Peptides against a protein of PDB entry 8HF1. Designs and how they scored, part 12

Target 1, 320 residues: chain A of PDB entry 8HF1
Amino acid sequence: NVMLYATKPTEVMVSFPHQEQVLTVTRLISAEIEKFYVSLDLMNIGVQPIRRSKSLQCLRDPSKKSFVKQLFNDFLYQMKEYGIYAASIAIISLIVEFDIKRRQAETLSVKLMHRTALTLCEKIRHLLVQKLQDMTYDDDDDNVNTEEVIMNFSTPKVQRFLMSLKVSFADKDPKDICCLVFVERRYTCKCIYGLLLNYIQSTPELRNVLTPQFMVGRNNISPDFESVLERKWQKSAIQQFRDGNANLMICSSVLEEGIDVQACNHVFILDPVKTFNMYVQSKGRARTTEAKFVLFTADKEREKTIQQIYQYRKAHNDIA

## One batch from the design tools (peptide; made by RFdiffusion4, then SolubleMPNN)

Design b1_p9_1_s4 (from b1_p9_1, 3 letters changed)
Fold by OpenDDE base, seed 2:
Structure b1_p9_1_s4 (fold): chain B 320 residues (1-320), chain A 9 residues (1-9)
Amino acid sequence: as target 1 above (320 residues)
Amino acid sequence: MPPFETFEL
C-alpha cells in the first residue's frame, strides 16, 4: 500500500528552455527513415504465421513490418526527446535487435528485411557519430563520451536532468543515495542508462558515487519473446539495487507490477506524468524524511504542468 | 544555488 507513509517528499519542478534543436543531421536521419518506410511497404515478406502464445493471445510476430516501424519510431522519439547523444546509444540497441531478428528469420524475405533495416541503422550510427566528432577539436581522441559532448548533444531536458544529478549527488556517500529515474518508454531505460554510464564516467564528482542500473517492464504484448537473458537481467538489476550495489535505478512503469524496490530518497520523473496513478506510484517511492520528487517541465508548459500536479496532489489528499 | 530554475511545489 503506497499511500500509508507519513513523510511527504519535497516536490521540485525543474524548468528547461523549449529549444527545438533543429540539426541538419536529425532531418537527414528522419528523411532516411521515411524513405525506408516507403521501401519497407513495397517489400513482399509473404504471409507470416500467427504465433499463438500458451495464453491464446495472438502474439504480434516481431518479424512483421509494423514492429520494424515501431523500433524506428521509438528511435525517432528518443532522438527528439533526449538528443543526438542519446540517439547514438539508442541506435546500437536497434542494431542488436535487428541482428538477432536477422539470425532468427525463418524466411529469406524476412532475413532481407531485417538486413535492410540493419544497414539503415549502421548508416544512422555513422551520421550520429560523425556529428558527435565534429565538436571534438582533437582529431586524436575519438572519445565522443566526454561530459562536454554529452551535454552539448543532449536536449535541454536531459541537460537539466544531468545537472540535477550533479548538484544532488556530487561527492556524496554512495550508501546515502537511493535514486529512481522514471521514463515513459521501455527503450528509453536502456538509452538513458548508457548515457548515464558515460556521463558518470566522464564526471569526476559522480564517478564512484552513482552506480546506475536499469529495469524494463514486462512486455505485455509478447511475454514469450522476452529473452531468458532480459528476465535474468531484470532480476539481477533489482537485486543489485536491493543490495546497494546499484544506487540509481532507471525504470519505466514497472512499479505498477508490484516490484518492491526499497524506499528512495530521490525520484526523478524525466518524462511527463500522464496519469494520476503514475504520479501516486512514483511519488510513493520517495519515502525518506528528506526525499525529493523531481519533475521536469518546459518553460512554456510550466503553468499547465503545475496545475496538473496540484490536481493530482488534491486528488491524492482526498483519497488518503 | 543550482545553475537552473527550480521550484518547490
Scores: peptide ipSAE 0.423, ipTM 0.868, DockQ to the pose 0.432
Fold by OpenDDE base, seed 3:
Structure b1_p9_1_s4 (fold): chain B 320 residues (1-320), chain A 9 residues (1-9)
Amino acid sequence: as target 1 above (320 residues)
Amino acid sequence: MPPFETFEL
């Protein structure tokens, strides 16, 4: 009986300093969003029509105010976890969403609510872009999309992630690369994708090596709310990754949806592994010869993270 | 060596 030792991926942990870079701009933005929430709570938008889904479960359409607060809370999370450069990309997604919702508004009160949210997003965008330009004041180049600006305005976690990509993939054949990047939140996929496009374009050693894509998991809340555009994007992104036209895929919940993704040689877990299922499923994609499974931890959480990974590894070996 | 602390688990 040749026990086929399933080639276990090499598990690598990358440590990063726990630096809460509390920039004055991040405090100002947070305070402006909190002031907006007080104003939003006072807005009379009237009674919202309950859309009956064709499924007998009345999934209450999330309050239009609750959805606005969710988008700003997800933005605040991205600014805290990934830095102000990532936030400058994330805010564009809010601008696009609030402009769509403003145009689709059935009432003047709802139109005004989305207009006020959009005006705040434009103010936030201006504050972020001005802060990114603070490094370029001595250079005749107004380009905020340099490797230096991206690195300096990213969190230590994102800095170590970008350095890990550069060390892993500099000057390699793009055909030899099949990389997955797992993130916790669906909105992070698009934000990190935009950051990686700019980083790869500004990094000569990666420009012709890495071709990123992103996949947002299907909204389990309603397939009817998934835009035709999002479904077309997912289908195109998966196909490009299967065809080898893209070699790096950013994803959140790809494995829960039964998406057939090929065996990869690199799997990066950018956010903390919170569940045993996330550990097993993400690690199970690192299946090629010499595959690497890369985790990130803050120095303060290092011991706790190591103990948690050893518990998951033990539990996985007891089931497999 | 990578320019940062890495360790195998």
Scores: peptide ipSAE 0.416, ipTM 0.866, DockQ to the pose 0.429
Fold by OpenDDE base, seed 4:
Structure b1_p9_1_s4 (fold): chain B 320 residues (1-320), chain A 9 residues (1-9)
Amino acid sequence: as target 1 above (320 residues)
Amino acid sequence: MPPFETFEL
């Protein structure tokens, strides 16, 4: 019996300073969203006629306001966890979603609700872009997508992640790279994808090295609302990653839903490992001989995070 | 050295 010593990946922890970047702009944006929630609660959207499409049985009227609040809460989370630069990308996704919902609105009241949300998103986008431009001393270079702007307007966690990518992959052969990046939330996949596209394009050492893609998990709240476009994107992204046309894949809980991805040489866990299953599933993708499994922790949470990872490692070794 | 604190677990 050759014990296939499954080459255990090297587990690396990257520490980052816990800096609450309490920028005035983030407070203003949060206050505008809270004012909007008060206004949204006062909006009479009327009782939506249950049109007998089998897919619409789950969307009672509270779900439409709840969905609007969910998108803004996810945006606020991304702004806090990833920074202002990531928020400037995240807000575009809200603009697209609210414009789709505005066009699909069957009632004038629902159309107005999504229009008001869209107007707020445009205001937030302008506040974010204006803040990103505060570092461009040259009035002529409207390019807020520089390595410097991305780095300065990212949280310490994202800064360490980007630095880890640069150190790990600078001037390497793209064929030697199979990288997974795990995030907790489905909307973060698209946000970090947009950030990585701009960062890679602004970083000469990565421009021809990393080709990112993203996978969004199934919407467990409304699987019937997965747009045909999202499903096509997911299939295309997975295929590009299998074919080696993409070498970095951003994932959420998609792996728990039975989407099989290839064995990778790098796995980054950008968000805290909250469950044993997340630890096992993500680590189980780092299967090459020199595979790295990279975790990020705030300095204040370092000890607690180490203890939790050792508990998960022990529990995994007791089952394996 | 990496420009940031890293440690093996």
Scores: peptide ipSAE 0.413, ipTM 0.865, DockQ to the pose 0.434
Fold by OpenDDE base, seed 1:
Structure b1_p9_1_s4 (fold): chain B 320 residues (1-320), chain A 9 residues (1-9)
Amino acid sequence: as target 1 above (320 residues)
Amino acid sequence: MPPFETFEL
């Protein structure tokens, strides 16, 4: 049920400069991943046994190479879209995943593939951390998790998002906050969650104000592949958000119809609104009095984004 | 005012 509630949130657009952060480290990392793809294509993994498990995912990637490439492509996307600081968190998720896959490998060749991927991830992590440390002039503060480091190594989009949180929530009562943050990709939820934890901890005005959580939409394609742990985490995160123990929830745009999330006073759309359904569902969560629906756009895409939002608004009003 | 460009849609 698309809740066709005529929500009247204030729709706000935040502009950010389109700066291609041409960091040498970003180019180096991209080149290392490209070299790895060439090496990966040359790896003989053999024919994997088709497990009769109803796993459409296991059927689609008999070599498991496509999955490896997907994770690195998702990482490259996050590095581009969110910056070097977010990438330093995102790479840890790849390390964890490849270590799991390495341990679960049924063949030596698959184990070696995941080990090689893991070795690359560690190299990337070191390059990222080193680059974050280059701004810490004090030899004694190995803490790359300062507000300054987070801001300087974040994309203009993320900078404006963090600034928008600070402006919106500084020194407010935590009970008066019910915030959703929508992101496009599953892995971005955890990445932005980690970034927000560090940012909130480094920002006195937010430290006791914002308690973030994250949830990932269910994979409709294989509910059987959601680990019992992941399902428990999602239920716990949603419950904490319902109970007010968390007041900021990061969600992927794959919020299935039927995640009963309470009415929110703030909805941030960190990534571009690509579909009418995403617009309606996300906006439909901003239901409190004076609720804000906040969009982020690059200056160059501003006009196009405005036109698209007006089309979605019109289409929504014609159905409601 | 936010220290960045914001506008109502």
Scores: peptide ipSAE 0.412, ipTM 0.866, DockQ to the pose 0.428

Design b1_p9_2_s1 (from b1_p9_2, 3 letters changed)
Fold by OpenDDE base, seed 4:
Structure b1_p9_2_s1 (fold): chain B 320 residues (1-320), chain A 9 residues (1-9)
Amino acid sequence: as target 1 above (320 residues)
Amino acid sequence: MIEIEEYSL
């Protein structure tokens, strides 16, 4: 009996300092969003007729105000967790979404609500871009997409993630790389994808090495609102990753929803592992002989995270 | 240069 020692991936924890980069710009942006929430709560947008789509018992907020607040709350989370550079990409996704919702608005009041949200997003974008330009001493190089700008305006977690990618994959053959990056939130997938595109393009050692893609989880809140475009993108991204045309895939909870991805040699968990299922599913993708499974933790949470991983490892070994 | 502190689990 050859015990197929399922080659357990090498499990690594990367520690990062818990620095709340309390920049003045982040405080200003947060204050502008809070002022907008007060204004939004005062907006009379009327009761929208609940179009009975048959499937969703989910109480659609008849105002759609909750959806607007959700997008800004997700933006604030991304700005806090990933930094100002990531926020400058995240805000573009909000601009696109609010412009779509503005065009699709059946009432003038809802159209005005989305227009006001869009105007705030443009203001936030200008504040973020201006702050990114503060490091470009050369007035002529409007290129805020340099390795230096990305690193300086990223959180310590993202800095270590990017450095871990550089160290792990610099000048390697793209065919030898199958990398997964797990994040908690669906909107983070697109944000980190945009950040990685710019970082890879600014980093000579990675330009011809890493080809990123992203997968967004199904919107459990409104599967009917998954645009035909999002579903097409997801299918195309998965196919490119299967065909080896992409070698780095950013995922959220998509794997829990039964989207099968290939076995990988690198798995990065960028956000905290909150569940046993997330640990098992993500680690279960690191199945090659030299597979590396990398976790990121704040220094203050290191011990707690180690204990949690040992508990998950024990529980997994008791089931396997 | 940001040093990566890696801990084996």
Scores: peptide ipSAE 0.468, ipTM 0.922, DockQ to the pose 0.133
Fold by OpenDDE base, seed 3:
Structure b1_p9_2_s1 (fold): chain B 320 residues (1-320), chain A 9 residues (1-9)
Amino acid sequence: as target 1 above (320 residues)
Amino acid sequence: MIEIEEYSL
């Protein structure tokens, strides 16, 4: 009986310093969002019509105010976890969403609410871009999308992630690369995708080597709320990754949805592994010969992370 | 130069 030893991926943990770079700009932005929440709570937007979904569970359409607060809370999370460069990309997604919602507003009060949110997003965008330009004041090049600007305005976690990509993939054949990057939140997929596009374009050793895509998991919220554009994007992104036209895929909880992703040689977990299922499913994608499974942890959480991974590995060996 | 501290698991 030749026990086919399933080639276990090499498991690596990258440590990063827990430095909360509290920039003055991040405090200002947080304070402006908090002031906006006070103003938003005082806004009279009237009674919202309950859309009866065809499914018997009246999923209460999240209040239009709750949705606005959710988008800004997700932005604040991205700014904290990934840095102000990532935040400058994330804010564009909010601008696009609030402009769509403003145009689709059925009432003047709802239109005004989305207009006020949009005005705040434009102010935040300006503050972020000005801060990114502070490094370019001595150079005639107004380009904020340099490797240096991206690195300096990213969190220690994102800096180590970008360096790990550069070290792993510099000057390699793009055909030999099949990389997955797992993130916790769906909105992070698009933010990190935009950051990687700019980083790859600014890094000669990664130009023509890495072609990123992103995939957002299907909202467990009704498939009726998934935009036709999001569904088309997902289908196109998956197909490009299957065809080898993209070799790096950024994804969230996509594996829980039974999306057939090919076996990969690199799997990066950018956010903390919070569940046994996330550990098993993400690690289970690192199935090629010499596959690497890379985790990122703060120095303060290193021991706790090692213990948690050991527990998950033990539990996986008891079930497998 | 950012040093990458890698730990084998």
Scores: peptide ipSAE 0.462, ipTM 0.917, DockQ to the pose 0.133
Fold by OpenDDE base, seed 2:
Structure b1_p9_2_s1 (fold): chain B 320 residues (1-320), chain A 9 residues (1-9)
Amino acid sequence: as target 1 above (320 residues)
Amino acid sequence: MIEIEEYSL
């Protein structure tokens, strides 16, 4: 029962400038994906067999064109919302996914579709890495993982998030930290995790202070396609966070599934709070005496966000 | 240096 704790967290809003970083590379990547969608629509992959789950729910076959488009749309979202650096990590996740699907393809046409998607991802990766290298004199991929490169190629939201972590946790005892980071999308968890690993490693004040993990909700679209490995990894990540071997957990809507994580002293909401339930559940994890609940908002949307939070507070107090 | 503008809610 999330409601029973006497200590209300300190609620903080961090504002960030609404700057659309219009990079030529982002426009080029978007145009390449759009061209790919046109080519994808022309591909004849034949009639794919309807895989039925044991629950008789029609699983959307992950080999379908719609799933390929979903992955690229999620990538485009991450590139827009989190920046070029986050996109360079996100594209690797697509490469891995399309390589798995290419190997698992039951037909030559589906195999070729995933191969074409993979080739596009490799091109996108090259364009992203090349853009990150524009700030480095050295063509070494390791040189793109500096604090400076991460900050410069992150959106204002992510820059403020990273700086908030640095200010909040610099030189603290790792045992005194229990941090949750909420994101909207499953794929964002892994992307922000990779970004945080590199940021923490490049930031001496956070090195050995923050140990991140991530947790993704069950894919309601295809639970049968959740690899045994993904389920094992989720259990391991939760256990590491419970045992204190990890002190920062990046999660999506997983708290809705009744995953009990310990009481946290920091909760960051990186994406907009869209529902009352998200607000109550995420805030309800900030339960220590000095708990902070941090929201991020664009300056332009600050007033609207404040009003929304006050409505949620009122609704919560009327039910409590 | 990115200044963090924190607003107490």
Scores: peptide ipSAE 0.462, ipTM 0.920, DockQ to the pose 0.151; fails the geometry check
Fold by OpenDDE base, seed 5:
Structure b1_p9_2_s1 (fold): chain B 320 residues (1-320), chain A 9 residues (1-9)
Amino acid sequence: as target 1 above (320 residues)
Amino acid sequence: MIEIEEYSL
């Protein structure tokens, strides 16, 4: 029970300016997705066979239009919350997902729907990559993965997160690092993982210092929808983190599922803490004597965040 | 250089 650990990590809040820099490319992408939603609503996909999984919960059939919209909404969220660079990675996850679903499609109409979604994702990817290349004089796709490009096309939150990692871990012994990064959404784990891989590779002070991994919660909805590859990846990632072969782990809600993560010296909460349980569980992983628990907040939400953390701290102390 | 505004909680 994580609540029983009387560890008092140093709690730090990093503020960032709320810049809704609505770039023209972001507006274009949003408009293309909205146009696609109109088209998607007009698509006749027929009556999909309700795969009644044995659990009476109406599994959101991944072949449904609602799932396609969810993925694009999650992408739009990631683009807004993490920036264009993160979006360029996030779109690849959509491409993979829609290609899998296109191949698994039981009907021609569903196959066409996923093909159309895939075509949009490819267009979005090109728009994003082109925008990243606008800062690079070289047409080489690899040139978009520089520290400068990553920083310039990341949101203020992500910029502060990356800088906090650099300041915290530059030239440290990899063995002395056990870092957790909590994010709200499953897809954000993969996105931030890809961003971190590129950032670490582009940052000499971190290349041999940080080895990131990610783990996503088991989709409680159906283990049958988890690809064998995702399960193997999760098992491997957790094992690498336990063995010290990875020292930074990106997590979404995994602690709620009873996945025991080792005691860490750094815990970053990249997304807003929405629940008391998330606060207690994530903070409860910062267990070393000099453990840091770092929150990120927009300047406009700073006071509200402080008040919420104080309420959670009080509630935690009243239970402990 | 991005300044990190850290607040102790």
Scores: peptide ipSAE 0.467, ipTM 0.921, DockQ to the pose 0.134

Design b1_p9_2_s2 (from b1_p9_2 with E6D A7F)
Fold by OpenDDE base, seed 5:
Structure b1_p9_2_s2 (fold): chain B 320 residues (1-320), chain A 9 residues (1-9)
Amino acid sequence: as target 1 above (320 residues)
Amino acid sequence: EIEIEDFEL
């Protein structure tokens, strides 16, 4: 019960400008996804065999179209919230998922649907990579992973997050770092992990200082939907973080699922704190002496965020 | 209090 710990980490709020990134590429990608939705709605994929698992009946679109739309909507959210660079990583996850679903397709129509989704993801990937390459003189895909490209194609929130990491951890001893990064959505863990890998590799003062890992919540919906690979990854990532072989962990609402992580000296909340439980649970992980709890807020939402945090502090003190 | 850090980019 994290509520029992009177942890008083230093709470830091980092402000970022609210930029609606009106990039032509993001508009093009959004328009291509919308066109795809129109085509997807017209696809006749036939009657899917209702797998009789009672737990699965409410969550399976019998057409599997809702899952496809969900992944693209999640991608669009990620592109908006984290930027084009993060989107270039996020699209790879969609490619992997649609390729798996294509291979697992029981019908030719479903196979074709996932193939069409995959083709769109490949097109989106090319549009994103091409846009990242606009800053590079060299057509080499590896040249898009520079600190400059990552920063320029990240949202102001992500820019401030990366700067906060750099300022906090530059040239520090890896053993003195135990960092959590909380994100709202499960898929964001993988994307921010990939972004951080590239950023750390491109940033000499963080190279060999930060070793990132990610963990995602277990889908309570069915252990059968969690890939064997994902389970192995989670187990390995948690163990590496416990053993100190990883010192930064990106996680979603994993703490609600009874995954206990060690006491950390830094906790970053990359996404808005939507619930009191998230506030208490995440803050409750910042337990070391001089622990920092860092929040990110848009300038426009700063006052509202401050008031929300004060309400959560009050509510926490009334329970403690 | 919440410490406010504004990073200049």
Scores: peptide ipSAE 0.211, ipTM 0.824, DockQ to the pose 0.685
Fold by OpenDDE base, seed 1:
Structure b1_p9_2_s2 (fold): chain B 320 residues (1-320), chain A 9 residues (1-9)
Amino acid sequence: as target 1 above (320 residues)
Amino acid sequence: EIEIEDFEL
C-alpha cells in the first residue's frame, strides 16, 4: 500500500514562463485539422457492427470517427504543451496508427477515411520538419536532432525539464540513477521518449549516463486489443528497468494498476498533478533518503499549484 | 539559472 510509506522526498518546484505558441506553422496545422474535422463529419462510412463487449463504449462510435478525432486532439495537445519538436515525433505515432487502421479496414469507406487522415498526417509532418530545418543554416546537415534544435522548438516547460535532467545527471554513474517521469497521456510517453533519446544522444554529458524507456499503461480498451507487441514491449521495458539496463522510465498515470516499479531516487511530474491519488502514488515512488520529487508549473499557475500541493500534503498527513 | 525553489516546508 503506497500510502503507508510516508517517504519524505525533497519536493522541488520548477517554474517556467507561460508562452503561448505564436508560430504561424502551429496555427496553419490547427486550421488544417479543423477543416479535416468538418470533412470527417460529412463522410458517410456506414454503421459498423457493434461487437458485444460492454466495456468498449468509447469504441462504439459506429463510425470510428471519434477515434480519429481523439488521435488528432492528442496531437494538438502535444504540440501545444511540448512544442513543435515533440509534435514532429508525435505525428509519426499517428501515421503508424492510421496505416494499421487503413490495412484493417473492413469497408472501402473506412479505408478511405483512414487514408485521408494519413495524408493529413504526412502533410503535417512535412510542415513540422520544414520548420525544424529552417534553423539548420547548412543545407547539407539534414540532422534536425541537435540539442539546439530540440531546445529552440520545445516549450518553456520542456526546456526547463531538459535543463533539470542535464543539471541533475551530468557525468553521474548510471547505476546511481533511478528516475521516473510522469506524464498524463499515453501518447505523450512515446513522444517524450523519442525527444529524450535524441536529446541524450546530442548531449555528451548524458549519452552514457541516461538510458530511457517508456511504459504505456494498459488500454482502457479490453486487454484483448493490446497488441502482443505492446504487451511484450511493456514487459521488456519493466524488466530492463528492474535489471538496471534502463535508469529513466517515462510513465503515464497507470502506476495505479499495481506495476511493481522499484524505489526511485528521482520523480519528475512533467504535467499538472490533477488528483490527490496521482500526487500520493507518484511521490510514493521516490523512496530513497535523498529522493527528489520535481514538479513543473507555469509562473501564472505557481500560486495555485502551491496551494494544491499544500492541500495534498495536509490530506496525506491526516491519513498517515 | 534554473530557479529550483526547494519547497522545504
Scores: peptide ipSAE 0.039, ipTM 0.690, DockQ to the pose 0.135
Fold by OpenDDE base, seed 3:
Formats: C-alpha cells, structure tokens, sequence
Structure b1_p9_2_s2 (fold): chain B 320 residues (1-320), chain A 9 residues (1-9)
C-alpha cells in the first residue's frame, strides 16, 4: 500500500511590523466622512418603495443611506488596512458607483444625496493624489504610479506582500506561475488589482512575468443584482486564468462558489485567516509538488496566528 | 531595507 502522501504545500508566514501610520491626511478624510454622515442623517429622501426580491428577505434599506455609508466604511477599511495608495484606487470605485446611482436616481432628493456623496469622493481623491504627489520633487512628472510611491504609501502588510511577489516571481517564465491571492472583502479584490497593475508596470522584473486578474465572488445578497458588467468580467477573468493568459488571480470567496480554479503553485493569504473553512479551501488550491502557501501576520499577533494555524492543521489532519 | 522574515511553519 503506497500511501500517496498528498504533497502538502510549504506553509510560509511573513511577519510585518504593526505600524499605525497615522497620517494627517487619513485623519482629515475620516473627519470629512463623519461630517458627511451627520449631514446624510439629516437628509430627507422620502420613503422609498421596498422592492421585495422574491428569493431572499435581504432587508434592502429603503432609505438607500445605509448603502452610501457601507461604501464609505469599506473605503475607510481599505485606507487603514492597505494604505493611501490603495485608497486612491478604491475611491475611484466609489466615484463610479455614486455617479451611476446619481444618474439612476428616481427622485430629486435621492439624486442630491448621491451628488453630495460624489462631491465628497472627488475631494477625498484630490487629497489622496496631492499626498502621493508630495514625494515627487520634480514638478514636471505627475506620475504617482512609481514603485517608490506605491511602496512608501502602502501599509507594512502590503509592502511585504509586494516584496514577496518580487522575490517569488522576478524574471521567471510566466507559464510556470499559477498564483492565487486571497483577500477578505470583495472591494479589496479590485483595489489590490489596480495596485498590482501599477506595481507590475513600474517593476521591470515583473512587467513581462505577472498578468493579474481579479474575481469578486457572487454577491450572496442576490445573483439577480449582479450587474451584467460584473458577470461578464467574472467570466472573462476566469477564462483568461484557465487559458493561462492571466497567471495571478485575486479573489475573496471563489472557493465557496465551486469555481474550478486550476492547481496553483502559489497561494497568498493577504488578510487574516478567520475560519477553518477558509484555511482548508485556500490551502487546498496549492496542489503542485513545490506549492507555497504564504500567510501575512502582524508581529504582535504572530504567536496567536501560529497557534491558530496549528489548530487548523490538527483539525484538517483529523478529517482528511 | 524591508527584511522579509519568512518562517517555515
């Protein structure tokens, strides 16, 4: 009986310093969003018709105010967890969403609410871009998308992630790379994708090596509310990754949806592993003989993270 | 220089 030892991936933990880089600009942006919430609570937008979706009693807040607050709260999370550079990309997604909602507004009051949110996003974008430009000493080069600017305005976690990518993939054959990057939140997928596009373009050793894509998991809130654009993007991104036209995929919940993703040689977990299921599913994608499973942890949470991984390993070996 | 501390688990 040759026990086929399922080749377990090499598990690697990358530590990063717990630096709360409290920049003045991040405090200003947070204060402007809080002022906007006070103003938003005072806005009379009237009673909106509750469209009951037939399938799921997801209480759509008829006020649409909770959705506006959710987008800004997700932005604040991305700014805190990934840094100012990532936030400059994340804010563009809010601008696009609020402009769509403004155009689709059925009432003047709802149109005004989305217009006010959009004006705040444009102000935030300007503050972020201005802060990114403060490092370019040359008045003539408006290019905030350099490797240096990306690194300096990213959190220690993102800095270590980008360095781990550079060390892992510098000057490699693109065909030998099948990489997954797991993130917790759906909005982080698009933000980190935009960051990686700019980083890869600015990094000669990666420019012809890594071709990133992103996939947002199906919105469990309603498949019917996925935009036709999002569904087309998901299908195209999966197909490009299957065809080998993309070799790095950023995803949040792809594994819960039964998306057949190929056997990968690298799996990065950018956010904390919160569940046993996330650990098993993400690790289970690292299936090649030399597969690496890379985790990121703050130095302060290192011991706790190690103990949690040992518990998950034990539980996995008891089931498998 | 950002020292990458890779720990084999």
Amino acid sequence: as target 1 above (320 residues)
Amino acid sequence: EIEIEDFEL
Scores: peptide ipSAE 0.083, ipTM 0.771, DockQ to the pose 0.152
Fold by OpenDDE base, seed 4:
Structure b1_p9_2_s2 (fold): chain B 320 residues (1-320), chain A 9 residues (1-9)
Amino acid sequence: as target 1 above (320 residues)
Amino acid sequence: EIEIEDFEL
């Protein structure tokens, strides 16, 4: 029961220009991934023996080729939706995941598949870092993590999000901040977390104000693939946020899975609100006095987004 | 400068 008498948060919409960042590097990366998919489809990985303890998905894809493609598709999505800077963080997550899978590989063919994926990820990482360095005079990897580089290589949506954080939280007491950032995809949580760490570190007004954490939803596709490390991280991150040691939490569908987080004074929805449940659950976390619920929309989709929010408000009032 | 265009719904 979301108490009907909770102070309704102020709903704010932030508009951003719909600019497709058509960079040559993004086209090159997409073409390299497409070539890799052709090579991956030709790889004979053999039929993995059906172990009774493997999830139903491991039964459907004994080669785990679909999982490899999913990670690269999620990377391509993050590069498109959040920009090249976010992609440089996202690719590191793929490198870590494929290295784990390479070490866990029971067959030489599966080990080779993950090694080939890693080689592609390293090539992509170098292409991304080289592009970030186009704004730097020094070949130092630390020099690509400036506020300017982050802003220039982020999508207009991410630029508006970062500016909204800066305006909202510059020089505030960290104890007065309880912020949630909702994203659609679990891998986006890690990507936006890494981006925010670098942005906060490069922004003096935020460095001692914001302490970010992230929560990754349970892998509905393969609970067995949720590493003991990921579960420990999730538990630690939630506890830090409850204890006030973290004041900004990046979340995906985690709230739908019954993970209880505290009432917040700021809720940012970085990705489009696709469902009524997402709207109600995310908005229902903005429960303090003067709480803000911030949405991001492309200028072209503004009217459609407004109409959708009014429909969700109506539906929420009809149930309440 | 990046203009923030926000409005109350």
Scores: peptide ipSAE 0.081, ipTM 0.771, DockQ to the pose 0.149

